# Peptides against a protein of PDB entry 9IZ0, part 4

Target 1, 345 residues: chain A of PDB entry 9IZ0
Amino acid sequence: ITCLGSNGHTYKQLVKGGNDDLRQDAVMEQVFEQVNGFLRSYRKTSQRNLSMRTYKVIPLALKTGVIEWVQDTIPLGEYLDSAHKVYHPKEWSLSTCRKLIAEKQMEDLETRLKVYDLVCRHYRPVFRHFFLESYADPVQWFTTQTNYARSTAVASVLGHVLGLGDRHGQNILIDKTSGEVIHIDLGIAFEQGKKLPVPECVPFRLTRDVVDGMGITGVEGVFRRCMEFTLETLRREEDSLLSVLEVLRYDPLFSWLISPLRRMKKQKMQLENFNQPESGNITTDASRDPKIQRNNVSGESEAERAILKVRQKLSSTLSVEASVGELIRIAQDPSYLALMFCGWS

## One batch from the design tools (peptide; aimed at target 1 H168 V198 F341)

Design b1_p8_7 (made by RFdiffusion4)
Pose (drawn by RFdiffusion4):
Structure b1_p8_7 (pose): chain A 304 residues (1-257, 299-345), chain P 8 residues (1-8)
Amino acid sequence: ITCLGSNGHTYKQLVKGGNDDLRQDAVMEQVFEQVNGFLRSYRKTSQRNLSMRTYKVIPLALKTGVIEWVQDTIPLGEYLDSAHKVYHPKEWSLSTCRKLIAEKQMEDLETRLKVYDLVCRHYRPVFRHFFLESYADPVQWFTTQTNYARSTAVASVLGHVLGLGDRHGQNILIDKTSGEVIHIDLGIAFEQGKKLPVPECVPFRLTRDVVDGMGITGVEGVFRRCMEFTLETLRREEDSLLSVLEVLRYDPLFSWLGESEAERAILKVRQKLSSTLSVEASVGELIRIAQDPSYLALMFCGWS
Amino acid sequence: SVFGHSFS
């Protein structure tokens, strides 16, 4: 539902009748805003202008809340389905991949990796072409690319830290003229998903297409540097963060899918921010564990 | 039953 504005600008409101965890999304957005404040009160984490982008959430009811449909965007999942067909029509469709992996579900490890390798060899990455031929001449394109890389890196590091759940393309919105990513529908949090009926391996969203969209350079450069600056900044302001997560713990609103998984979850948050390992080594291991095909094969259908 | 994943 799109309404005008007194200043003359239209605002789009996405109202949902489905039982999306909009309250969890709201408190997560509050944490994200406070993180933006942390990144704001520091030299390195603000010269890059890095921020985990937040979309305003106004949940009137958990089942029937209303959120801000962000200014003109095309969701990642709804995108690069048309781009896949237009750019690579000869290659296989999502139908062949999907249920072919569906045949993979009951197979062993080697079979799963083999079929995944085959399908991934068939379906070359295509998202790299969104930032080309869409935004503007090169300066704006590069600004948009670095904005996407920064925003996705910060969002990914934060999701790994807080154990964010679903990370399909249907839950990612790319801005357009700016390029900052907006994660949507973050109902599953504090390590909720991996432990699904169907298990996962990847800690944060990182497909082949996503790393192809970061530019010619994969996730080694601006992405890694933004991630590691984010990790160090989050560690430096760790006490305030755990304080925020604690106040989340003691209220019965945040979903942590007496004693609760929330305690173990924040302990794992502390471990993830623990200074025992160098931050650079932590970022390296995170990139490796998110990029390796062996982990990617077991994730789920698609996710090429 | 399965949840947490998207289905086509």

Design b1_p8_7_s1 (made by RFdiffusion4, then SolubleMPNN; from b1_p8_7, 5 letters changed)
Fold by OpenDDE base, seed 5:
Structure b1_p8_7_s1 (fold): chain B 345 residues (1-345), chain A 8 residues (1-8)
Amino acid sequence: as target 1 above (345 residues)
Amino acid sequence: EVSGLPFP
């Protein structure tokens, strides 16, 4: 919808209805605004304008709300699919690569690694071209690539700490004006991505194309340093961050668990991306949500476990540099990436 | 079915 503001400006908005609970997205956006407060208060992060890009989410009912339309954006996955066809027209299609990985999903790690390596040789990164084609001025090119590396670093640390899942290329937008990343569909948090049919084994998305967008320095430039400053800020503000999360513990509307329906929807989307649309009218009569008696005791125990896991990720047992180094290593490790869902590649 | 994407 388009709304006229009291200021005379027109605002595009998304009205979302159906089976998705927007309360989790709204809460995560509030947590990001608090974290942005911490990043603005700390000299090392504020002098670099480090922030998580946010958007407005207004829940109107359990399954209905209004979302701010993020203007001048493109999904990372949409750009990459188009760019691979242009820059590497002799390489394998994304569909071919996904099929080969899926055919080996039930095989051993060694077989999955061989197929992942084979796919990597026939499907090369292209995300560097986003900056080269969008910004003819060298200063704008450098600025936007720097903003991309900065925003990706903040999102990677915060995504790890909060245990954000479902970070596929359609849930990551690129701002065409600033080069910054915007994370959307925040309904998988607190490590609930590990409870998906194909578990998420990496701390955040750091695929070859995500690294290719960082330019010649890859992860060893602006990205690593901005991850370090972000993690240092979050460790400093640990008590403040935990206090924000403790408010959610007592919110009877907040769900610390992935709903069975959301898990099934993600499983179906994982399977349908492989099956051609055979017109099977599976009328899933979604009307029987079994009254899972949410024993209040189980919800509180899951909240406590989630908060404890956030505290553990903020632990100063390792240096900031060592912690960031290990996160970057795991996020790029083929032994984890080859175990991921074929749509993650 | 509104695809779970907040963007068309």
Scores: peptide ipSAE 0.006, ipTM 0.474, DockQ to the pose 0.102
OpenDDE base, seeds 1, 2, 3, 4: peptide ipSAE 0.017, 0.023, 0.006, 0.017; ipTM 0.614, 0.581, 0.481, 0.565; seeds 1, 2, 4 fail the geometry check

Design b1_p8_7_s2 (made by RFdiffusion4, then SolubleMPNN; from b1_p8_7, 6 letters changed)
Fold by OpenDDE base, seed 3:
Structure b1_p8_7_s2 (fold): chain B 345 residues (1-345), chain A 8 residues (1-8)
Amino acid sequence: as target 1 above (345 residues)
Amino acid sequence: EVSGVPLP
C-alpha cells in the first residue's frame, strides 16, 4: 500500500498477512532502537555513527501487520547472483554450487569441506564491485564502503548477542545511498537458528562476499574495530539490555521458540531450493506428522534460558578484542561454513 | 522488485 503522511510525503508500506507473525520482528526492532540509544551515548560508537539500521513494523493481528518499505535497497543475495554472472561469467552458477553442496549435505565433515573448497575455487567473491559500480566519486566510494563495514560490524555483534538466525542473502538488504546493511525477517532469534533443519553454526554471516565488500583490509580494518566498540558498549549496558529483554518475558504475544509452522515453512523453502523440477512424482506422504512431543517447557523457562545466553555472550571473561577475534574466526571457519545450508554460501 | 521488505 502507499500511505500519505501528515507531512505530505508518500510512504510505501507492505501489508503482510496469512502465515507470518510480525510480533517477533516488531520486538527485535524495539530492541535495536534501544541498542541504538546505547551506541549514541558512548563516545567511541557515537563518533563513528554506529547503529543498527531499523525499519517500522506494526503488528495488527496474530498473522497480519504493516512493514515499512525500505527504499533504495537491494537484497545482498540478488546483487551477488547478478554481479557474479557479469564479473565471473566463466565460473560456476550459484545453482551449480548449491547443487554440489546439497548432494553432500548428509556426508561427513571431510567430504563437505572438500566440496566447499571446490565451490570456493569456482565461485569467487564479487561484492567489492557494488561499491565500484555505485559510487564514481572516490570520497563517496570510501564513505559508503566504511558505512558498510560499520553497519555490518554492529549487525554482527548484535546478531550474535541476540542469537539472530536465518541470515541468508535475501534477509540482508544493502542501502544503495549509504552502503549500510539492513537486516529483515527477524523471526528467528535467541539461537533458534540452531533448531532449523540445517543448523546455523556460525555467530553471524561473514561469508567471502561479506568480507569482499569491506575492501582491501577485509575484517582487519574498520569491521573488527567497530565490532570491538559495539561489544564494549553492549557489555557496559548489559543490565539495561537485559532489563529490556526481561519485559519480553512477560509479553504473552512473544515466542522465545521457533513455531512448528515457521520451522516447516523454512524446511520446505530449503527443500524447494534443492528440487529443480526433474519430473519424479515424489508423493510426499505428508501423513507422518512427527508427534512433536509438546515438551511443556514453560515459555518462562525458555525466556530465562534465552536471557541467560545473552548474559553469557556479554561476559567479561575474555577481553573485547579476544571475544571479537574468536567470533570473527568462527564466522569464517570452513568447518562451520561447510555445515551450513547450501543457500548460505 | 522485493527490495526493502522482509520476504514472505
Scores: peptide ipSAE 0.006, ipTM 0.471, DockQ to the pose 0.066
OpenDDE base, seeds 1, 2, 4, 5: peptide ipSAE 0.018, 0.000, 0.000, 0.000; ipTM 0.546, 0.419, 0.408, 0.422; seed 1 fails the geometry check

Design b1_p8_7_s3 (made by RFdiffusion4, then SolubleMPNN; from b1_p8_7, 6 letters changed)
Fold by OpenDDE base, seed 2:
Structure b1_p8_7_s3 (fold): chain B 345 residues (1-345), chain A 8 residues (1-8)
Amino acid sequence: as target 1 above (345 residues)
Amino acid sequence: EVTGVPVP
């Protein structure tokens, strides 16, 4: 929908209806705003303007709501598919790469690694070109690439700590003005991504194209240092962050588990994205939810387990540098990326 | 609160 604001400005808004619960997205956005408070209060993060980019989510009912249309953005996956056709017109298509990975989905890890390496050789990173194309001024280019590395670092730490899943290239927007990343569709949190049909085994998305956008220094520049400062801030504010999450434990509207319906929908979308080019809006009228008697006791035990995992990820057992080093290593490990949906881009 | 009318 397009709305005329009381200020005379026109606002695009996304009305989401059907089977998606926007209450989880709205709650995660509230957690991000609290974390942004901590990042503003800490010298090392405030001096760098470190923040998680947020958007407004207004749930209207159990399965309907209004989402802020983030203007001047593009999905990372949409840019990468378009840019790859321009910069590497002789390389494999995204559909060819997806098909080859899917054909080996049931094979052993060694076979999957060989196919992943083969795909990587025939589908090279292009995301550096986003900054080169969009910003002719060297100061703007450097600033926006720096903002990208900073925002990706914040999102990576926070995504790991909160266990954000479903971080494919369509769920990551790039702001064309600032170069910052915006994470959307936050309905997979607290490691529920491991319960997807294709399990997410990485702490956050750090694919070859995500690294290519950081420029010549890759992960060893602004990104690593901003991850360290973000994790240091979250460890300092552990009790404050856990207190925010404890409020969600008692929210009967918050789901600590992926719903079977959402799991099946994500499964179909993964399979359909393997089998068909471009077909619009499947309104699946799933008007018969069997009454899952939510045993309130099971929900509380899942919330407690989720909060305990957040606490464990904030543990000072390892230095900030060692913890960030291990997270970066795991996030780039081909043995995990070869198992994921689009782990090559 | 952005109170707006839907533009067609």
Scores: peptide ipSAE 0.000, ipTM 0.434, DockQ to the pose 0.023
OpenDDE base, seeds 1, 3, 4, 5: peptide ipSAE 0.010, 0.000, 0.000, 0.000; ipTM 0.513, 0.431, 0.427, 0.370; seeds 1, 5 fail the geometry check

Design b1_p8_7_s4 (made by RFdiffusion4, then SolubleMPNN; from b1_p8_7, 6 letters changed)
Fold by OpenDDE base, seed 3:
Structure b1_p8_7_s4 (fold): chain B 345 residues (1-345), chain A 8 residues (1-8)
Amino acid sequence: as target 1 above (345 residues)
Amino acid sequence: PVSGIPLP
């Protein structure tokens, strides 16, 4: 829909109707706005304009809401698929790469590493070209690439701390004007990504293309330093951040767990990406409800565990530099990346 | 056409 604002400007809005609960997205956006308050209060983060890029979410009912239409954006995955075809037309298609990883999903780590390395040799990073194509002026190019590295650093720290999952290339938008990343579909948080059919084992998305967009310094430039300053700020504001999350502990509407429906939807989407349409009518008789013994872990006990895990991630046991170094290492480790869903690459 | 992405 398009709404006329009281200021005379027209605003596009998405009306989402479906099975997805926009309340989780709205709450996560509120947490991001509080974190953005902390980032503005500290000199090291404020001087760099560090923020999590947010968007407005207004839940209207349990399964319907209005979302801000983010103008001038592209999904990272959409850009990358198009750019790989342009810059590396002799390399493997994304479909071929996904198929090869998929075919080895049930194999051992060594076999999965071999196929991941093989795919990496036939599917090279291209995301640096986003900045080179989009910005003819060198100052705009440098500014937008810097904004990308900064926003990715904030999103990486905050995504790790809050345990954001489902960080595939369609859930990360790139703002074509600023170069900033915008994380969308926040319905998998507090490490619930580890409960997906293919567990998410990395702290945040730091794939080869995510790094390629940072330019010649990769992770060792603006990105690492901005992660350090962001984590330093979150550690200082630990009690403030935990107090915001404690309010959610008593919100009966907030889901600390991935819904069974969302888990099943992700499982189907994962399986559909494996099946090329060989025309076999598999009437899956949906009548075998596996009696998943609902261990009635109270929603409160899940909230408490989630908050405890946030506190553990903010622990000062390691230096900021050591903690960021380990996060960057794990997020790029082929032994973790090769275990990810084939749509993660 | 202003390319807004509907949040999926």
Scores: peptide ipSAE 0.007, ipTM 0.480, DockQ to the pose 0.042
OpenDDE base, seeds 1, 2, 4, 5: peptide ipSAE 0.027, 0.025, 0.000, 0.007; ipTM 0.619, 0.575, 0.401, 0.510; seeds 1, 2, 5 fail the geometry check

Design b1_p8_8 (made by RFdiffusion4)
Pose (drawn by RFdiffusion4):
Structure b1_p8_8 (pose): chain A 304 residues (1-257, 299-345), chain P 8 residues (1-8)
Amino acid sequence: ITCLGSNGHTYKQLVKGGNDDLRQDAVMEQVFEQVNGFLRSYRKTSQRNLSMRTYKVIPLALKTGVIEWVQDTIPLGEYLDSAHKVYHPKEWSLSTCRKLIAEKQMEDLETRLKVYDLVCRHYRPVFRHFFLESYADPVQWFTTQTNYARSTAVASVLGHVLGLGDRHGQNILIDKTSGEVIHIDLGIAFEQGKKLPVPECVPFRLTRDVVDGMGITGVEGVFRRCMEFTLETLRREEDSLLSVLEVLRYDPLFSWLGESEAERAILKVRQKLSSTLSVEASVGELIRIAQDPSYLALMFCGWS
Amino acid sequence: SPSRSISS
C-alpha cells in the first residue's frame, strides 16, 4: 500500500498477514540501530561509512504486522532468476537443480558433493551482471558495489554473531542507486536454523553468485577488511552489546529457536567475539567456512 | 523424507 506524503514523497507499506516474526524483526532492528550507533562512534568503522542497514518495522501484531516496504528495490531471490535465464539460457534451469538435489537428500556425502559439483558446474554465476548495465557510469557503479560489499559483510558478520536464520535470496533486498543490502524477515535468530529438520552448514549467506556480485575480486579485499573491522569494533564495544543481548534475554519477546537457548546463544556470541583468536584469523576462517563447496553442497536445494 | 520451508 503506497501513500503520498506532505513533502510530496510516496511511502510504500508492506503489510503482512502471515505469521512472520515481526516483533523479533523489530527488536533485531533495534539491535541493528544500536550497532549502527557503535559503528558511528569510531574512526575506522565510520570512515568506511559502514552500517548494517535497517528497515523500519512497525509490528501492530506479530501475525499481522506492517513494515516499511523500502524504496525501490528488487529482492535477490526474485532477481537473478530472470538474469539467469537472460544471461545463461543454455545452462540448466532451477528446476533441474532443485529436485535433482531433491534426489540428493537421501544420498551419502560423496554423492551429495558430486551432484552439487555437477550442478554448480552447469549453472555459472550470474549476479555479477546486476551492478553492470543498471546503475550508471563507473563511479556510481563502484560506489554501489562497495556499498553492497560493506553492507553485506557487516550484515553477515552480525548474523553469524547473533545466529541469524533464513538467508535465501527471498530475504535479501538490494537497494539499487545506493547498493546497500537490507536483510528482511530475520525471524530465525540465535542459531535457529542449522538445527532444522533439514540441517545446514553455512553460518551466513554466501553463495557463488553473491561473491561474484562483490566484483572481480571475490571475498578477499574490501569484503574481508569490512568484516574484520566490524569484528574488531564489535569486540571493542562488546560489553554494551552483551548488555543489549541480556536485556533481550530477560524479556519473553525475542525468539531463541527458565533455562533457554538464549543463554547458550549469548555464550556462543561471546566466543565468536572472544579475543583468543586474532580477528584476522577469525575472518579468514569465516570466509573459508562460508565459501568452501563442501559446506555449500549440504546447505539446501539451489544455493548455487 | 524431510523437507524444508522457505520463509517469505

Design b1_p8_8_s1 (made by RFdiffusion4, then SolubleMPNN; from b1_p8_8, 6 letters changed)
Fold by OpenDDE base, seed 1:
Structure b1_p8_8_s1 (fold): chain B 345 residues (1-345), chain A 8 residues (1-8)
Amino acid sequence: as target 1 above (345 residues)
Amino acid sequence: MPTRKVLV
């Protein structure tokens, strides 16, 4: 929809309906706004303008609401598929790569690693070209690539700490003006990605293309340092962050659990959209959700477990540098990446 | 286009 604001400006908005609970997106955006407050309070983070990019979410009903349309953005996955056809026209298509990974999804780790390595040799990173194409001025190029590395670092730390899942290339937008990342569809949090039919095993998305966008220094430049400063800030503000999450514990509208139906649908829809060329309205008649009596007793125990896991991830048992080093290692480890769902690549 | 956004 397009709305006329009281200021005379037109605002494009997304009406989302169906199986997605937008209250979770709205709550996660509120948590990001609070974290952005913490990041502004500390010199190391404020001097770098470290922030999570946010957008407005207005839940209207249990399964319907309005989302701010983030202007001047492109999905990372849409850019990468287009750019790969231009820069590597003799390499495998994304469809071929996903098919090969899917065909081996039930095989052992060794077989999956061999297929992942094979795909990696026939599908090279291209995301560096986003900055080279979009910014002819060297100062703008450097600034936007720096903003990308900074925003990706903040999103990676927050993604780990809050246990954000479903971080496939369609759920990450790139701002064409600033180079910053915007994370959308926040309906998988508190490690519920591990409860998907194919579990998410990485702390955040740090694929070869995500690293390629950071330029020649890769993860060892702006990205690592900005992760460290972000984690240092979140550790200092642990009690403040936990207090914000405790408010959500008492929100009867917040769901700490992904429903079994939503788990199955999220990964199935990624497979079905892979097998159909352009055609036609699937009205899936969703008219038989059995009334799952929410036993309130199970929700409180899962909220408490989620908060305890956030606290554990903020633990000072390891240095900030050691913690960030281990997160970067795991997020790039082929043994975890080869276990991911083919639609996550 | 991200297939999950129904433009109504």
Scores: peptide ipSAE 0.006, ipTM 0.432, DockQ to the pose 0.075
OpenDDE base, seeds 2, 3, 4, 5: peptide ipSAE 0.005, 0.005, 0.008, 0.000; ipTM 0.430, 0.418, 0.469, 0.423; seed 4 fails the geometry check

Design b1_p8_8_s2 (made by RFdiffusion4, then SolubleMPNN; from b1_p8_8, 5 letters changed)
Fold by OpenDDE base, seed 3:
Structure b1_p8_8_s2 (fold): chain B 345 residues (1-345), chain A 8 residues (1-8)
Amino acid sequence: as target 1 above (345 residues)
Amino acid sequence: LPERVIRV
């Protein structure tokens, strides 16, 4: 829909209806707005204009709402698929790479690592070209690449702390004007990504292309330092952040658990991304519904566990530098990345 | 969906 504002400007908006619960997205955007307050109040983060990019979400009913249409953006995965065909036309297709990882998904770690390494050798990063193509002025190029590294650092820390899942290339937008990242579809939070059919085992998305966009310094430049400043700010504001999350504990509409329907929808989308039309009837016998023992864990007990896990991630047991160093290591570790869904890398 | 301009 297009709305005419009282200011005379027209705003394009996405109306979602059906099975998607927009309340989780709206709540996570409110948490990000509060965190942006903390980032503006702290000298080390405010001097760098560190923020999580937000978008407007208005839930109208249990399964209906309005979302802001983020202008001048492209999904990271859409850019990467197009750019890879241009810059590396002799390398493997994304579909070939996904198929090879998929075929080995049930194999041991050693076999999955061998396939992941093989795919990496035949599918090289290209995301640096986004900045080279989009910005002819060297100052604009450097500024936008810096904004990308900064926004990715904030999103990586927040994504880890809040346990944000489902960070595939279609759920990350790139702003073509600023180079900043915008995270969308926030309905997998508080480590519920570990309950997906293929568990998420990395703290945030730090794939080879995400690193390639940071330029020659990779993670060792602006990105690492901005992660450190963001984590330092969140540790200082721990009580404030936990107080915001405690309000959500008492929200009867907030789901601390991934819904069975959302889990099934993500499983189906994972399987449909395998089915490019090679006419092979893989009757995946859907008859192995794992008997999810519905342990009647009250929604309050899951909220308490989620908040305790956030507190644990903000603990000062390790230095900010050591904590960020370990997060960056794990997020890039092939032993973790090879275990991710075939559409992740 | 028909683009309805809604005045807000």
Scores: peptide ipSAE 0.011, ipTM 0.481, DockQ to the pose 0.025
OpenDDE base, seeds 1, 2, 4, 5: peptide ipSAE 0.005, 0.006, 0.007, 0.011; ipTM 0.475, 0.501, 0.530, 0.478

Design b1_p8_8_s3 (made by RFdiffusion4, then SolubleMPNN; from b1_p8_8, 5 letters changed)
Fold by OpenDDE base, seed 4:
Structure b1_p8_8_s3 (fold): chain B 345 residues (1-345), chain A 8 residues (1-8)
Amino acid sequence: as target 1 above (345 residues)
Amino acid sequence: LPERVILK
């Protein structure tokens, strides 16, 4: 829809209807605004304008809301698929890569690593071209690439700390003006991504294309340093952040658990992304309601467990540098990326 | 949010 603001400007808005509870997105956006407050208050982060990019979410009903249409954006996955066809037209298609990874999903780690390495050799990174194509001015190029690395660093720390899941290339927008990343579809948080049919095993998305966008320094430049400053800020503001999350513990509308319906929807979307539409009516008789043991684990016990995990991730047991170093290592580890739905790009 | 969005 297009809405006219009281200021006379027209705003495009996405009306989302369906099983996605936009209240979770709205709550996560509120958490990000609080964190942006902490980042503005701390010298090391404020001097670099570190922020999580946010978007407006207005939940209208249990299953309907209005989302701000972020103008001048492109999904990372859309850009990468397009750019890969241009720069590497002789390499494998994204569908071929997905198929090969899927065919080995039930195999051992060694077999999955071999297939992941094979896919990586036939699907090379291209995201550096986003900055080279979009910004002819060297100052604009450098500024936007720097903004990308900064925003990715903030999003990576926050994504890890809050346990954001479903961080595939369609849920990460690139702002074509600033180079900043915008994370969307925030309904999988607090490590509920580990409960997906393909479990998330990385702390955040740091695939080869995500790194290629950082330019020649990769993770060792602006990205690592901005992760360190962000984590230092969050550790300093631990009590403030936990207090914000404790308010959510008492919100009866906030779901600390991924709903069975949402798991099934994400499962179908994962399967549909692997299957080309062979016109086979696999009537998967969805009538087998898996006896989801209603572990009547009170929503309160899961909230407490989620808050405890956030506290553990903010632990000062390791230095900021050591903690960031380990996160970067794990996020780039082929042994984890080979297990992901799309760990190669 | 201070601004009234008028749905058209």
Scores: peptide ipSAE 0.005, ipTM 0.468, DockQ to the pose 0.020
OpenDDE base, seeds 1, 2, 3, 5: peptide ipSAE 0.005, 0.005, 0.005, 0.005; ipTM 0.456, 0.466, 0.459, 0.466

Design b1_p8_8_s4 (made by RFdiffusion4, then SolubleMPNN; from b1_p8_8, 5 letters changed)
Fold by OpenDDE base, seed 3:
Structure b1_p8_8_s4 (fold): chain B 345 residues (1-345), chain A 8 residues (1-8)
Amino acid sequence: as target 1 above (345 residues)
Amino acid sequence: PPTRVILT
């Protein structure tokens, strides 16, 4: 829908109807706005304009809401798929890479690492070209690449702390004007990504293409330092952040657990993405609601477990530098990436 | 923010 504001501006909005619960997205966006308050109050983060990019979500009913249309964006995956065909036309197709990984999904780690390495040698990173193509002015190029590294650092720390899942290339938008990342479809949080059919075993997405977009320094420089300042801010504001999450403990509308239906939908999408060549926009009309009896594991006990896990991630037992160093190491570890869906891109 | 939104 298009909405004309009283200010004379037109606002595109996505009406999402169906089986997707937008209440979780709206809650995560509210948490990000609070965190953006903390980042603005702290000198080290404020001086760098560090923020999580947010979008407006208005839940209207059970499974229906309005989402802000983020203008001037492209999904990371859509850019990578197109750019790889241009810059590496002799390398393997994404479908070939997906097939080879899928054929070995039930094999041991050693076999999966060999196939991951083989795929990586025939599917090289291209995301640096986004900045080279989009920004002919050297100052704009440097500024936008810096904004990308900064926004990715904030999103990586928040994604780890809040346990954001389903961070595939279609759920990460790139702003073509600023170079900033925008995370969408926030319906998998608090480590529920570990309950997906392909379990998420990395703290955030830091694949070869995500690193290639940071330029010649990769993770070493703007990205690492901005992760450190973001984590330092969140550790200082731990009680404030936990107080925001405690409000959600008593929200009967918030789901701390991935629904069996959402798990099955993500399972089908993962299997389809392994077995089918390039099929655009599958609006899977999953109109058959089986009455799955919710086993009443008290939503309060799962909320308490999630909040305790956030507190553990904010622990000062390790220095900020040591904690960030370990997160970056794990997020890039081939032993984890070889187990992931699209861990090579 | 706009105080009124008209759907078009």
Scores: peptide ipSAE 0.018, ipTM 0.560, DockQ to the pose 0.019
OpenDDE base, seeds 1, 2, 4, 5: peptide ipSAE 0.017, 0.015, 0.016, 0.015; ipTM 0.565, 0.567, 0.555, 0.557

